# Peptides against a protein of PDB entry 3C2G, part 51

Target 1, 209 residues: chain A of PDB entry 3C2G
Amino acid sequence: IRTFDLLGLLLHDSDAIDGFVRSDGVGAITTVVQYPNNDLIRAGCKLLLQVSDAKALAKTPLENILPFLLRLIEIHPDDEVIYSGTGFLSNVVAHKQHVKDIAIRSNAIFLLHTIISKYPRLDELTDAPKRNRVCEIICNCLRTLNNFLMMWIPTPNGETKTAGPNEKQQVCKFIEIDILKKLMSCLSCEGMDTPGLLELRSTILRSFI

## One batch from the design tools (peptide; made by RFdiffusion4, then SolubleMPNN)

Design b2_p14_6_s1 (from b2_p14_6, 10 letters changed)
Fold by OpenDDE base, seed 5:
Structure b2_p14_6_s1 (fold): chain B 209 residues (1-209), chain A 14 residues (1-14)
Amino acid sequence: as target 1 above (209 residues)
Amino acid sequence: GSELSRRQREEARL
């Protein structure tokens, strides 16, 4: 815990973050969070989130790391772990087709649907901190979905990957009424990434038109 | 759009 906090204090700049990632820092964190300590897992996942936009991640092998993190999120019903993990996932797949492919093969889309489905409606949450955290988790999941969907949208450069049958089946779950209602509820929350949620809405529409 | 959220980038730099 204290070590991760100290690392967090040192990782305020992109160069330090990149240096940490180049030194297999992500692998080191994933090794440490294998110990059954909830505080350690929380701190490690938070640190993963803090380095999740590192440029060095494009050169980091994630074939073992990403499935491990997905499994960690699946088995730990901790909002802080889920928040950090889904945030990491969203960032790490961004602009990295090979990482998207690893995540999708590891059933990330289905997992994200499961996460969203397990949380209550925001209107049922009276505690503002809890409601905000739940909204942030849902936003992380939905933003990750957007990042996946973007790979199947025609770009001006003509490179469109077609979604396979498995991907299509997983994506179809995200257009169910319950998920769409949660998306709309998140759009009504102050301080949320409204632009990102609106982008997802646009992406969904474009994917089905 | 940016696949990276502004908030997550901010949290990563804080």
Scores: peptide ipSAE 0.045, ipTM 0.704, DockQ to the pose 0.250
Fold by OpenDDE base, seed 4:
Structure b2_p14_6_s1 (fold): chain B 209 residues (1-209), chain A 14 residues (1-14)
Amino acid sequence: as target 1 above (209 residues)
Amino acid sequence: GSELSRRQREEARL
């Protein structure tokens, strides 16, 4: 726990973060959290979130790491773990087709749906910190979905993949009316990625045309 | 559209 806190204090610049990731820092974190208490899992997932936008992740093998993290999020109903884990997922899949493929094969889209579905409506949350955390989790899930959908949208300079039957099924389940209502509720929260949430509507429409 | 990334470094500056 204290080691992860110390690393969090040291990892403020891009070069230090990239150095940590190049030294298999992500693998080291996942190894440490194999025998966890809840505090260790929280600290490890928070550190993963802090390094999740590292450029060095493009060269990091994630075939074992990503399924492990997805399973961790699935079995631990802790808002801080879910927040950090979904934040990591959203960043690590961005601009990395190979990582998107691993995540999708590991049922990430369905997991994200499950996460959003378990939370109450934001208007039922009277505690402002709790409401904001739930909104951030939903935003992380929706941002991750947007990054997956972008893979199936034709771009002039990019390789477009065709969505397989499994991906199609997961997406159809994700965009049910309850999820769309929760998307709309997140647009009313202060400090959220409002431009990103507004873009998701256009991305959804473009992925089905 | 563009792919979205949460930049933790921008949040640490606020």
Scores: peptide ipSAE 0.055, ipTM 0.696, DockQ to the pose 0.242; fails the geometry check
Fold by OpenDDE base, seed 2:
Structure b2_p14_6_s1 (fold): chain B 209 residues (1-209), chain A 14 residues (1-14)
Amino acid sequence: as target 1 above (209 residues)
Amino acid sequence: GSELSRRQREEARL
């Protein structure tokens, strides 16, 4: 815990973050969070979030790390772990086709749907900090979905990756009416990534209409 | 659009 807190305090510089990742820092965190300590898991996942935009992640093998993280957020009911983990996921798959492929093969789309589905309506949450955290989690999930959907949008160069049957099925479930309502609810929340959510809305329309 | 928003980068560093 204290070590991760210290690392978190030091890892504000992009070069430091990149250096940590190059030194197998993500692997190190993954090793540490295997211990059944909730505080340690929270701290580790938070640190993962903090390094999740590192350029060095493009060169980091994630074949074992990413499925592990997905499993962790699947089994852990902790909002802070889920927040950090989904934040990491959204960032790590961004602009990295191979990482998207790993995530999708690991049923990430369905998992993200499950995560969103377990939370109540935002209007039912009277506690503002809790409501905001839930909204942020949903936003992380939805941003991740956007990053996946972007693969299936035709590029100007005529290159389009076709979604397989499994991906299509996962997406169809993801865009159910309850999820769309939660998307709309998140758009009404202050301080949320409204541009990103609007982009997702546009992406959904382009992908399915 | 950018798959990695400015806000995601900021949030990752908080």
Scores: peptide ipSAE 0.036, ipTM 0.699, DockQ to the pose 0.198
Fold by OpenDDE base, seed 1:
Structure b2_p14_6_s1 (fold): chain B 209 residues (1-209), chain A 14 residues (1-14)
Amino acid sequence: as target 1 above (209 residues)
Amino acid sequence: GSELSRRQREEARL
């Protein structure tokens, strides 16, 4: 825990973050969070979120790391771990086709749906901090989905990759009325990425036309 | 590309 706090303090510097990632820091955190200590797991996942925008991640082998983290956020009950993990996922797949491919092969699209589905309606949450955290998790999932869907949108100057039938079926689950209601509820939350949620809505619609 | 990761980068730096 204290080691992660110390690293977190050093991580206000982009060069320090990049240096940590180049030194297999993500692998080191992933090793540490395998131990059955919830405080350690929470601190480790928060640190992953803090380094998730590092440029060095484009050169980091994630074939073993990313499936493990996906499994962690699938099973872990702590909303703070889910928040950090989904935040990490959204950032790490951004602008990295090879990382998107690893995530998709590891059933990430369906996992995002599962995570959104397990949370109650935001209107049923009376505790404002908890409601906001749940909303942030849903937003992280939806941003990650948008980053995946962007691969299948035609660009003016290139052949678009076509989504496979399995990926299309997984994406179709996000048009369920429960998911759409949760998306709409997130749009009403203060401080949420409303532009990002609207972009996702647009990309989903374009994926089915 | 219009990929969404910017706000999470801002949150990760706070």
Scores: peptide ipSAE 0.065, ipTM 0.733, DockQ to the pose 0.219

Design b2_p14_6_s2 (from b2_p14_6, 11 letters changed)
Fold by OpenDDE base, seed 2:
Structure b2_p14_6_s2 (fold): chain B 209 residues (1-209), chain A 14 residues (1-14)
Amino acid sequence: as target 1 above (209 residues)
Amino acid sequence: GSELSRRAREEALK
């Protein structure tokens, strides 16, 4: 725990973060969080989130890391772990087609749907910190979904990928009324990535029309 | 549409 806290303090700039990632820091964290200590897992996942947008991650193989993280999120009903994990996922899939493919093959779409579905409506949460954390988690999931959907939208140059039948089935779950209501609820939360959520709405329309 | 990471998007909004 203290080690991860110390690392978090040291990784205060982009160069330090890149150095950590180039030194297989992500792999080191994933090794450590395999131990059954909730505080350690929380701290490790938080550190993953902190380095999740490092440029060096573009050159880091994530074939083993992503499936592990997805499984970790699946089996740990801890909001802090889920927040950090979904945040990491949303960042590493950005602009990285191969990473998106790994995530999708690892059932990320379904998992994200499950995560969103398990949380109550935001208006039912009376505790503001809890409500905000839940909203952030949902936003992370929805941002990730947006990145997936973007792959299947034709670009002006004609480049596009077609979703497979399984992916189509999984992504179609995100247009169910419960998910859409939660998207709208997130749009009503202050301090959230409203532009990103609006972009997702646009992406959904472009994907299903 | 954009495929920006969370931090990149947040920075772009500043």
Scores: peptide ipSAE 0.037, ipTM 0.690, DockQ to the pose 0.130; fails the geometry check
Fold by OpenDDE base, seed 5:
Structure b2_p14_6_s2 (fold): chain B 209 residues (1-209), chain A 14 residues (1-14)
Amino acid sequence: as target 1 above (209 residues)
Amino acid sequence: GSELSRRAREEALK
């Protein structure tokens, strides 16, 4: 735990973060968080979030890491773990298509829907920090979804990847009224990735219309 | 379309 805290303090610049990732730091974290300690898992996932936008991740094999992380956030009912884990996911899937494919094969779309669905309406949360954290989690999930959906939108040159039947089924869950309401609620929260949420709204429309 | 990512370092510093 202290080690992760120390690393978190040190890994605040791009070079340090990139160096950590190149040294298989992500693999090291995932190894550590395999131990059933909630504080350790929180700290490890937070560190993952902190390094999740490193350029070196584009060259990092995530075939074993992503399925593990997805399982972790699936079974761990901890907002901080979910926040960090979904934040990590949202960033790493932005790096390259291969990462998106791994996530999708690992049932990420379904999991993201499950995560969003488990939280109450934001207007039912009276505690501002809690409400904001929930909103951030939802934003992370939705941002990830956007990156997936973008693969299936035709490009100007007419090229497009086609979603499989399973992916389409999973993605259709995101047009549920509950999900859409939560998307809209997140747009009203301060400090959220409003541009990203607006982009998702556009992406949804392009995907389903 | 753009790939969306969040500035993890900024979040860590909040």
Scores: peptide ipSAE 0.030, ipTM 0.680, DockQ to the pose 0.289
Fold by OpenDDE base, seed 4:
Structure b2_p14_6_s2 (fold): chain B 209 residues (1-209), chain A 14 residues (1-14)
Amino acid sequence: as target 1 above (209 residues)
Amino acid sequence: GSELSRRAREEALK
């Protein structure tokens, strides 16, 4: 745990982060968090989040890492783990088609829907820190969804992948009223990625209409 | 729209 804290302090430099990732740091973290210690899992996932935008991740095979992380999020009803994990997911899938594919094959879409669905409405949360954390989690999930949807939207100059029937079915769940309400609720939270949420709204419309 | 990582988007919003 202290090691992760130390790494967290040191990994503010992009080169250091890249160095860590190139040295299979992500794999090392995932190995460590396999031990059934909640504090360790939290710390490890937080560290994953911290390095999740490293350029070196483009060269890191995530075939084993992503399914593991998704499973970890699924089985640990811990806001900090979920926050970090969904944050990691959202970052690594960005601009990386192969990573998106891994995530989707690993049932990420369904999991994201499940996560959002299980959290209470933000208006039911009176504790501001809790409300903010929940909002951040939902935002991470929705951001990830946006990144998935984007790959299925035709672009004038880009190759667009066609969503398979399974993906379509999974994505359709995100147009549920409950999900949409939570999206809208997140827009009212201070410090949230409002532009990103608005982008998702636009993306949803383009995807379903 | 464009795909962005969380941190990249956050920096863009600053």
Scores: peptide ipSAE 0.030, ipTM 0.675, DockQ to the pose 0.133; fails the geometry check
Fold by OpenDDE base, seed 3:
Structure b2_p14_6_s2 (fold): chain B 209 residues (1-209), chain A 14 residues (1-14)
Amino acid sequence: as target 1 above (209 residues)
Amino acid sequence: GSELSRRAREEALK
């Protein structure tokens, strides 16, 4: 725990983070997080989030790491773990096609829907910190979805991949009224990625046209 | 459109 906290405090420089990642730091974290200690898991996932935008991750094999993290998020009800994990996921899939593929094959789309569905409406949460954290989690999930959907939107300048039938079905779940309401509720929260959420809304619409 | 990523370092410093 202390080591992860220390690393989290020190790894604010892009070069330092890249160095950590190149030294298989992500693998080291995932190894440690396998122990059934909630505080350790929280700290490890937070550190993952902190390094999740590292350039070196583009060269890091995530075939074993992502499925493990997705499973971790699936089985842990801890908001901090879910926040960090979904944040990590959203960042590592950005601009990395192979990472998107790994996540999708690992049932990430369905999991994202499940996560959003399990949380109550923001207006039902009276505790402001809890409400904000839930909003951030939902935003992380939706940002991840946006990154997936962008693969399948035809662009004038290039060939687009086609989503499989299972992926299409899973994506369709995000146009459920409950999910849409939660998306809209996040737009009202201060400090949220409003442009990103609006982009997602546009992306969803384009995915069904 | 562009893919979205968040600067986790900037958030951690806030």
Scores: peptide ipSAE 0.031, ipTM 0.687, DockQ to the pose 0.293; fails the geometry check

Design b2_p14_6_s3 (from b2_p14_6, 11 letters changed)
Fold by OpenDDE base, seed 5:
Structure b2_p14_6_s3 (fold): chain B 209 residues (1-209), chain A 14 residues (1-14)
Amino acid sequence: as target 1 above (209 residues)
Amino acid sequence: GSKLSQRQRELSLQ
């Protein structure tokens, strides 16, 4: 735990973060969080989030890391783990087609739907910190979904990957009334990535209409 | 693209 805290303090510099990632730091964290310690898992996932936008991750194989992280998020009903893990996922899939493919093959779309569905409506959460954290998690999930959906939207260059039937079915769950209500509720939360949520709304409309 | 981690770093420095 203290080691992750120390690393977190040192990794304020982008070059230091890149150095850590180039040294297989993500693999190291993944190894450490395999031990059944909730505090260690929280700290490790937080550190993953902190390095998730590193340029060096574009060169890091994630074939083993992503499935493991997705499984970790699935089995840990911990908001901090889910927040960090979904945040990591959101960042690493951004503009990286091969990473998107790994995530989708690892059932990420279904998992994201499950996560959003698990949480109550934001208006039912009276505790502001809890409500904000839940909103952030939902936003991370929805932002990740946006990155997936963007793969299947025709670009002017004509190179569009078609969603498979399974992916299409999984994505269709995100137009459920409960999910849409949660999306709309997140747009009312202060400090959220409102532009990202608005982009998703646009993407959904383009994907389903 | 998502820059959540970058944003979190900025917030932690404030």
Scores: peptide ipSAE 0.028, ipTM 0.662, DockQ to the pose 0.529
Fold by OpenDDE base, seed 3:
Structure b2_p14_6_s3 (fold): chain B 209 residues (1-209), chain A 14 residues (1-14)
Amino acid sequence: as target 1 above (209 residues)
Amino acid sequence: GSKLSQRQRELSLQ
């Protein structure tokens, strides 16, 4: 635990983060979090989040890492693990078609819906730290969804990836009233990634209208 | 949108 905290303190520089990733740091973390220790899993996932925007990740094979992380998020009810894991997912799929494809094939869309659905409404959470964490998790899930939806929006050049029938069905669940209410609640929360949520709103409208 | 890891770095420096 303290080791991951120390690494986190050292990873303030983008070059240091890239160096860690190039040295198979992500693989090392994924190996460590396979042990049944909740504190270790939390610390490892937090470190993954901290390096999730590294440029070197574009050169890192994620075919084994992403399915593992998705499974980890699925089986752990821990908000800190879910926060870090969904944050990692959101960052690594951004602007990377290959990574998006791996995530989608690994049932990421359905998992994200499940995660959002399991949390209560934000207005039912009286504890401010808990409410903020839940909001952040929902935002991470929705931002990831936005990254997926953008693949299926026609570009001015006429190139569109067609969503498969299963993908379309999974995405359609995100327009259910419960999900939309949670999106709106997140938009009302101070300090959230409001621009990202507004972008998703725009993307949803373009995808479903 | 700002990446979460970048935001966390900014917050850790405060």
Scores: peptide ipSAE 0.025, ipTM 0.657, DockQ to the pose 0.532
Fold by OpenDDE base, seed 4:
Structure b2_p14_6_s3 (fold): chain B 209 residues (1-209), chain A 14 residues (1-14)
Amino acid sequence: as target 1 above (209 residues)
Amino acid sequence: GSKLSQRQRELSLQ
């Protein structure tokens, strides 16, 4: 735990982060969090989140890491683990087609829907820190969804994949009224990525229309 | 796609 905290403090420098990632730091964290210790899992996932935007991740194989992380999120109903894990996922899939493909094959879309669906409405949460954390989790999920949907939107350059029938079936769950209401509720939360949520709204409209 | 600028957020809270 203290080691991860120390690493977290040191990893404010982009070069240090890249150095860590190049040294298979992500793999090391995923190895460590295999131990059934909730505090260790939380700390490890937080560290993953902190390095999730590292440039060196473009050269890091994620074929084993992503399925593991998705499984970890699935089996640990811990807000901090879910927050960190969904945050990591959202960052690593951004602008990386191969990573998106791995995530989708690993049932990420369904998992994200499940996560959003399981959380209560934000208006039912009286504790502001809890409400904010839940909102952040939902935002991470929705941001990830946006990154997936963008793959299937025709671009002028013609390099768009068509969503397969299974992918379409999974994505259609995100137009459920409950999910849309939660999206709208997140827009009302202070400090949220409102531009990102608005982008998702636009992306949804372009994808389903 | 969009990324979380978590490092920027943490720095802004400090």
Scores: peptide ipSAE 0.027, ipTM 0.665, DockQ to the pose 0.289
Fold by OpenDDE base, seed 1:
Structure b2_p14_6_s3 (fold): chain B 209 residues (1-209), chain A 14 residues (1-14)
Amino acid sequence: as target 1 above (209 residues)
Amino acid sequence: GSKLSQRQRELSLQ
C-alpha cells in the first residue's frame, strides 16, 4: 500500500511514468493486486490509472493484463476500484486498435453495460461526492464504448470493420431507456467530459441508423 | 489534458 502511495507521489513526471511502464510496472501492479486486500487493490488500481496514458504502454503487451483488470472490476463492488479500472480501460483503448480488440474479446462491452446498470439514478444520490464518483464511472464506461463503436463506423478511407452478431447484440443494450437516461444525467453534471458524451450520443445514432 | 491519468496527476498535485 505505502509503496503504491509513494509511486503515486513520484509519478508526476511523464518520463518517470514511462520508465515505470518500460520496467514492467503495470505487470508488477497486476501481480500485487491478486492478493485479497481491498486497500491494496484500491491503491494498485489508482496507480494503474495514474500511468494509463503513458506512451510506453503502446509497446507493452496487454493480452494478460487487460483481461485480468476486467475480471477484477467485474468481481469487485468497490466504486474506487471500478472508477480507476474503467478509467484505465478508457485511456488504454484510445487510439489503439489492438487494445480495443483485446478488450472486446474479454467481454468488455457487456461488463461496461453491467457496471452502468448496477448504479442507481444520479438523482437518487443525495451525497454529492458519491454522485460525482458514480457519474465519473458511467462517463468512463461510455467513453470506452464510444471508442469501440467508432471502429464500426465507415471511415472516408473505406475501411469498415464489421461488428460480429454478438457485439451488435451487446451494443444494442446501450440504447435501452435506463442507459440513455443515465447518459443524459451525466451530460447535466458539471465537470464531466460533456464533449465525449455528446460524441457517444452521435456515434450511437450513426451506428443504429 | 483530456485523459483521466493526466487529470489524476494534476489532482494529486493539489
Scores: peptide ipSAE 0.026, ipTM 0.652, DockQ to the pose 0.554

Design b2_p14_6_s4 (from b2_p14_6, 10 letters changed)
Fold by OpenDDE base, seed 3:
Structure b2_p14_6_s4 (fold): chain B 209 residues (1-209), chain A 14 residues (1-14)
Amino acid sequence: as target 1 above (209 residues)
Amino acid sequence: GSSLSRRAREEALK
């Protein structure tokens, strides 16, 4: 636990983070979080989040890491783990087609839907820290979805990846009224990535037209 | 894009 905290404190700049990643730091974290200790899992996932935007991750194989993380999020109903994990996912899939493919094959779309669906409406959460964390989680999920959907939108050059039937079925769940309401609720939260959420709204519309 | 980009924040501070 303290080791991950220490590492988190040391990883303040992008170069240090890249160095950690190049040294298989992500693999080290995933090894450690396999132990059944909730505090360790939280700390490890937080550290994953901290390194999730590292340039070195573009060259790091995530074939084993992503499925593991997704499973971890699935099994652990811990908001901090889910926050960190969905944040990690959102960042690593950004502009990385191969990572998107791994995530999708690992049932990420379904998981994201499940995560959003399990949380109550934000207006029902009276505890501000809890409400904010839930909003952040939902935003992470929705931003990740946006990154997936963008693959299937035709570019001006007419090039597009076609979603498979399973992916299409999974993404259709995100147009459910409950999900859309949660998207809208997140837009009302102060400090949230409103532009990103608005982009998702646009992406959803373009994906289903 | 990445909404949690440290690099973007670092670049904005330079």
Scores: peptide ipSAE 0.062, ipTM 0.698, DockQ to the pose 0.260
Fold by OpenDDE base, seed 1:
Structure b2_p14_6_s4 (fold): chain B 209 residues (1-209), chain A 14 residues (1-14)
Amino acid sequence: as target 1 above (209 residues)
Amino acid sequence: GSSLSRRAREEALK
């Protein structure tokens, strides 16, 4: 039993998870997954996903952790790593402007597009577990994108951030027919975050029309 | 999945 697997079995309680995060547990995981062991990387990323919504994470600096994780996802073609990593990303950027900024400057938008583009259409996947995992990955990517796009939509107060030209160009790729087809396929999957995907569709329309 | 709340995950483990 690897250390991260053991921790995953023990960290089922919110207080224990917060304690782990406050003790720089995320930094510890990041250090360990630097070693080239696929099982260790999988277990470490899974543990990151498990703690990604911890309250203590709001007080944890992610300036070094998040870029490292994004790079790990980029170079490691493993569905479990990608699932865990994109899940972590989607959770930590939720309602946190500072974390969104770190992700964006770390090329997250382009990476998310790349991830979605590499997977086949769901209708080409006959294995249900594989199809579901791919759908979950795509959903994680698209949910994260929605959180980014929301920054550039005018608020009732009239204050909106303007996306830079580079960010706008990267986001425009998400309205390509291939990506939209994958989005629609995910909407038809049971147990998926259908409301979140529909919100993204609405957000895309608001951003480009 | 990653979209589950902490509470939902804790309940699933009981």
Scores: peptide ipSAE 0.055, ipTM 0.701, DockQ to the pose 0.335
Fold by OpenDDE base, seed 2:
Structure b2_p14_6_s4 (fold): chain B 209 residues (1-209), chain A 14 residues (1-14)
Amino acid sequence: as target 1 above (209 residues)
Amino acid sequence: GSSLSRRAREEALK
């Protein structure tokens, strides 16, 4: 725990973060979070989130890391773990088609739907810190979904990946009324990535028309 | 606080 905290304090520098990633720091974290210590898991996942936008991650294979993280999020009903994990997922899929494919094959779409579905409506949460954390989690999930949906939108050059039947079925769950209501609720939250949520709305419209 | 990109956090600390 203290080691991760120390690393978190040192990793305010982009070069230091890249150095950590190049030294297989992500693999080291994933090894540590395999131990059944909730505080350690939280700290490790938070550190993963902190390095999730590092340039060096572009050269890091995620074939083993990403499925592990998805499983971790699935089995840990902890908002901090889910926040960090979904944040990591959102960042790593943003720029790499290969990473998107790994995530989708690892049932990420279904998991994201499950995560959003389990949380209550934001208007039912009276505790502001809890409400904000839930909103952030939902935003992470929806941002990730947007990155997936964009793969299946026809480009002017005619190069479009077609979603498989299973992928289509999983994505269709995100147009459920409950999910759409939660999207709209997130748009009303202060300090959220409103541009990203609006982009998702436009992407949904383009994908289902 | 929004999950500011690391870049945004670095800029906020300067």
Scores: peptide ipSAE 0.056, ipTM 0.689, DockQ to the pose 0.257
Fold by OpenDDE base, seed 5:
Structure b2_p14_6_s4 (fold): chain B 209 residues (1-209), chain A 14 residues (1-14)
Amino acid sequence: as target 1 above (209 residues)
Amino acid sequence: GSSLSRRAREEALK
């Protein structure tokens, strides 16, 4: 825990973050969070989030890391773990097709749907910090979904991948009224990634209409 | 194209 806290304090510099990642820091974190300690898991996932947009991650194999993290998020009801983990996921899939493929094969779409579905409506959350955290989680999930969906949208200049039958089935759940309501609720929250949510809305429309 | 990273988006919004 203390080590992760220390690293978190030091990893404000992009070069330091890249150095950590190049030294297999992500692998080190994932090794540590395998121990069933909630505080350790929280700290580790937070650190993962902090390095999740590091340039060096482009060269980091995630074949083992990503499935592990997805499983971790699946089994932990902890909002902080889920926040950090979904944040990590959203960032690492943002620019890498192979990472998207790994995530999808690891049932990320289903997991994201499950995560969103388990949370109440934001209007039912009276505690502002909790509401904001939930909104952030949902945003992370939806941003990740957007990155997946965009792979299947025809572009003027490129061949698009066709979603497999399983992916289509999983993605179709994101047009459920409950999910859409939560998306809309997140759009009403202050300080959220509204552009990302709007992008998703557009992507959904293009994908399903 | 893919979306920006969360941090990049947050920075762009500030």
Scores: peptide ipSAE 0.037, ipTM 0.685, DockQ to the pose 0.149

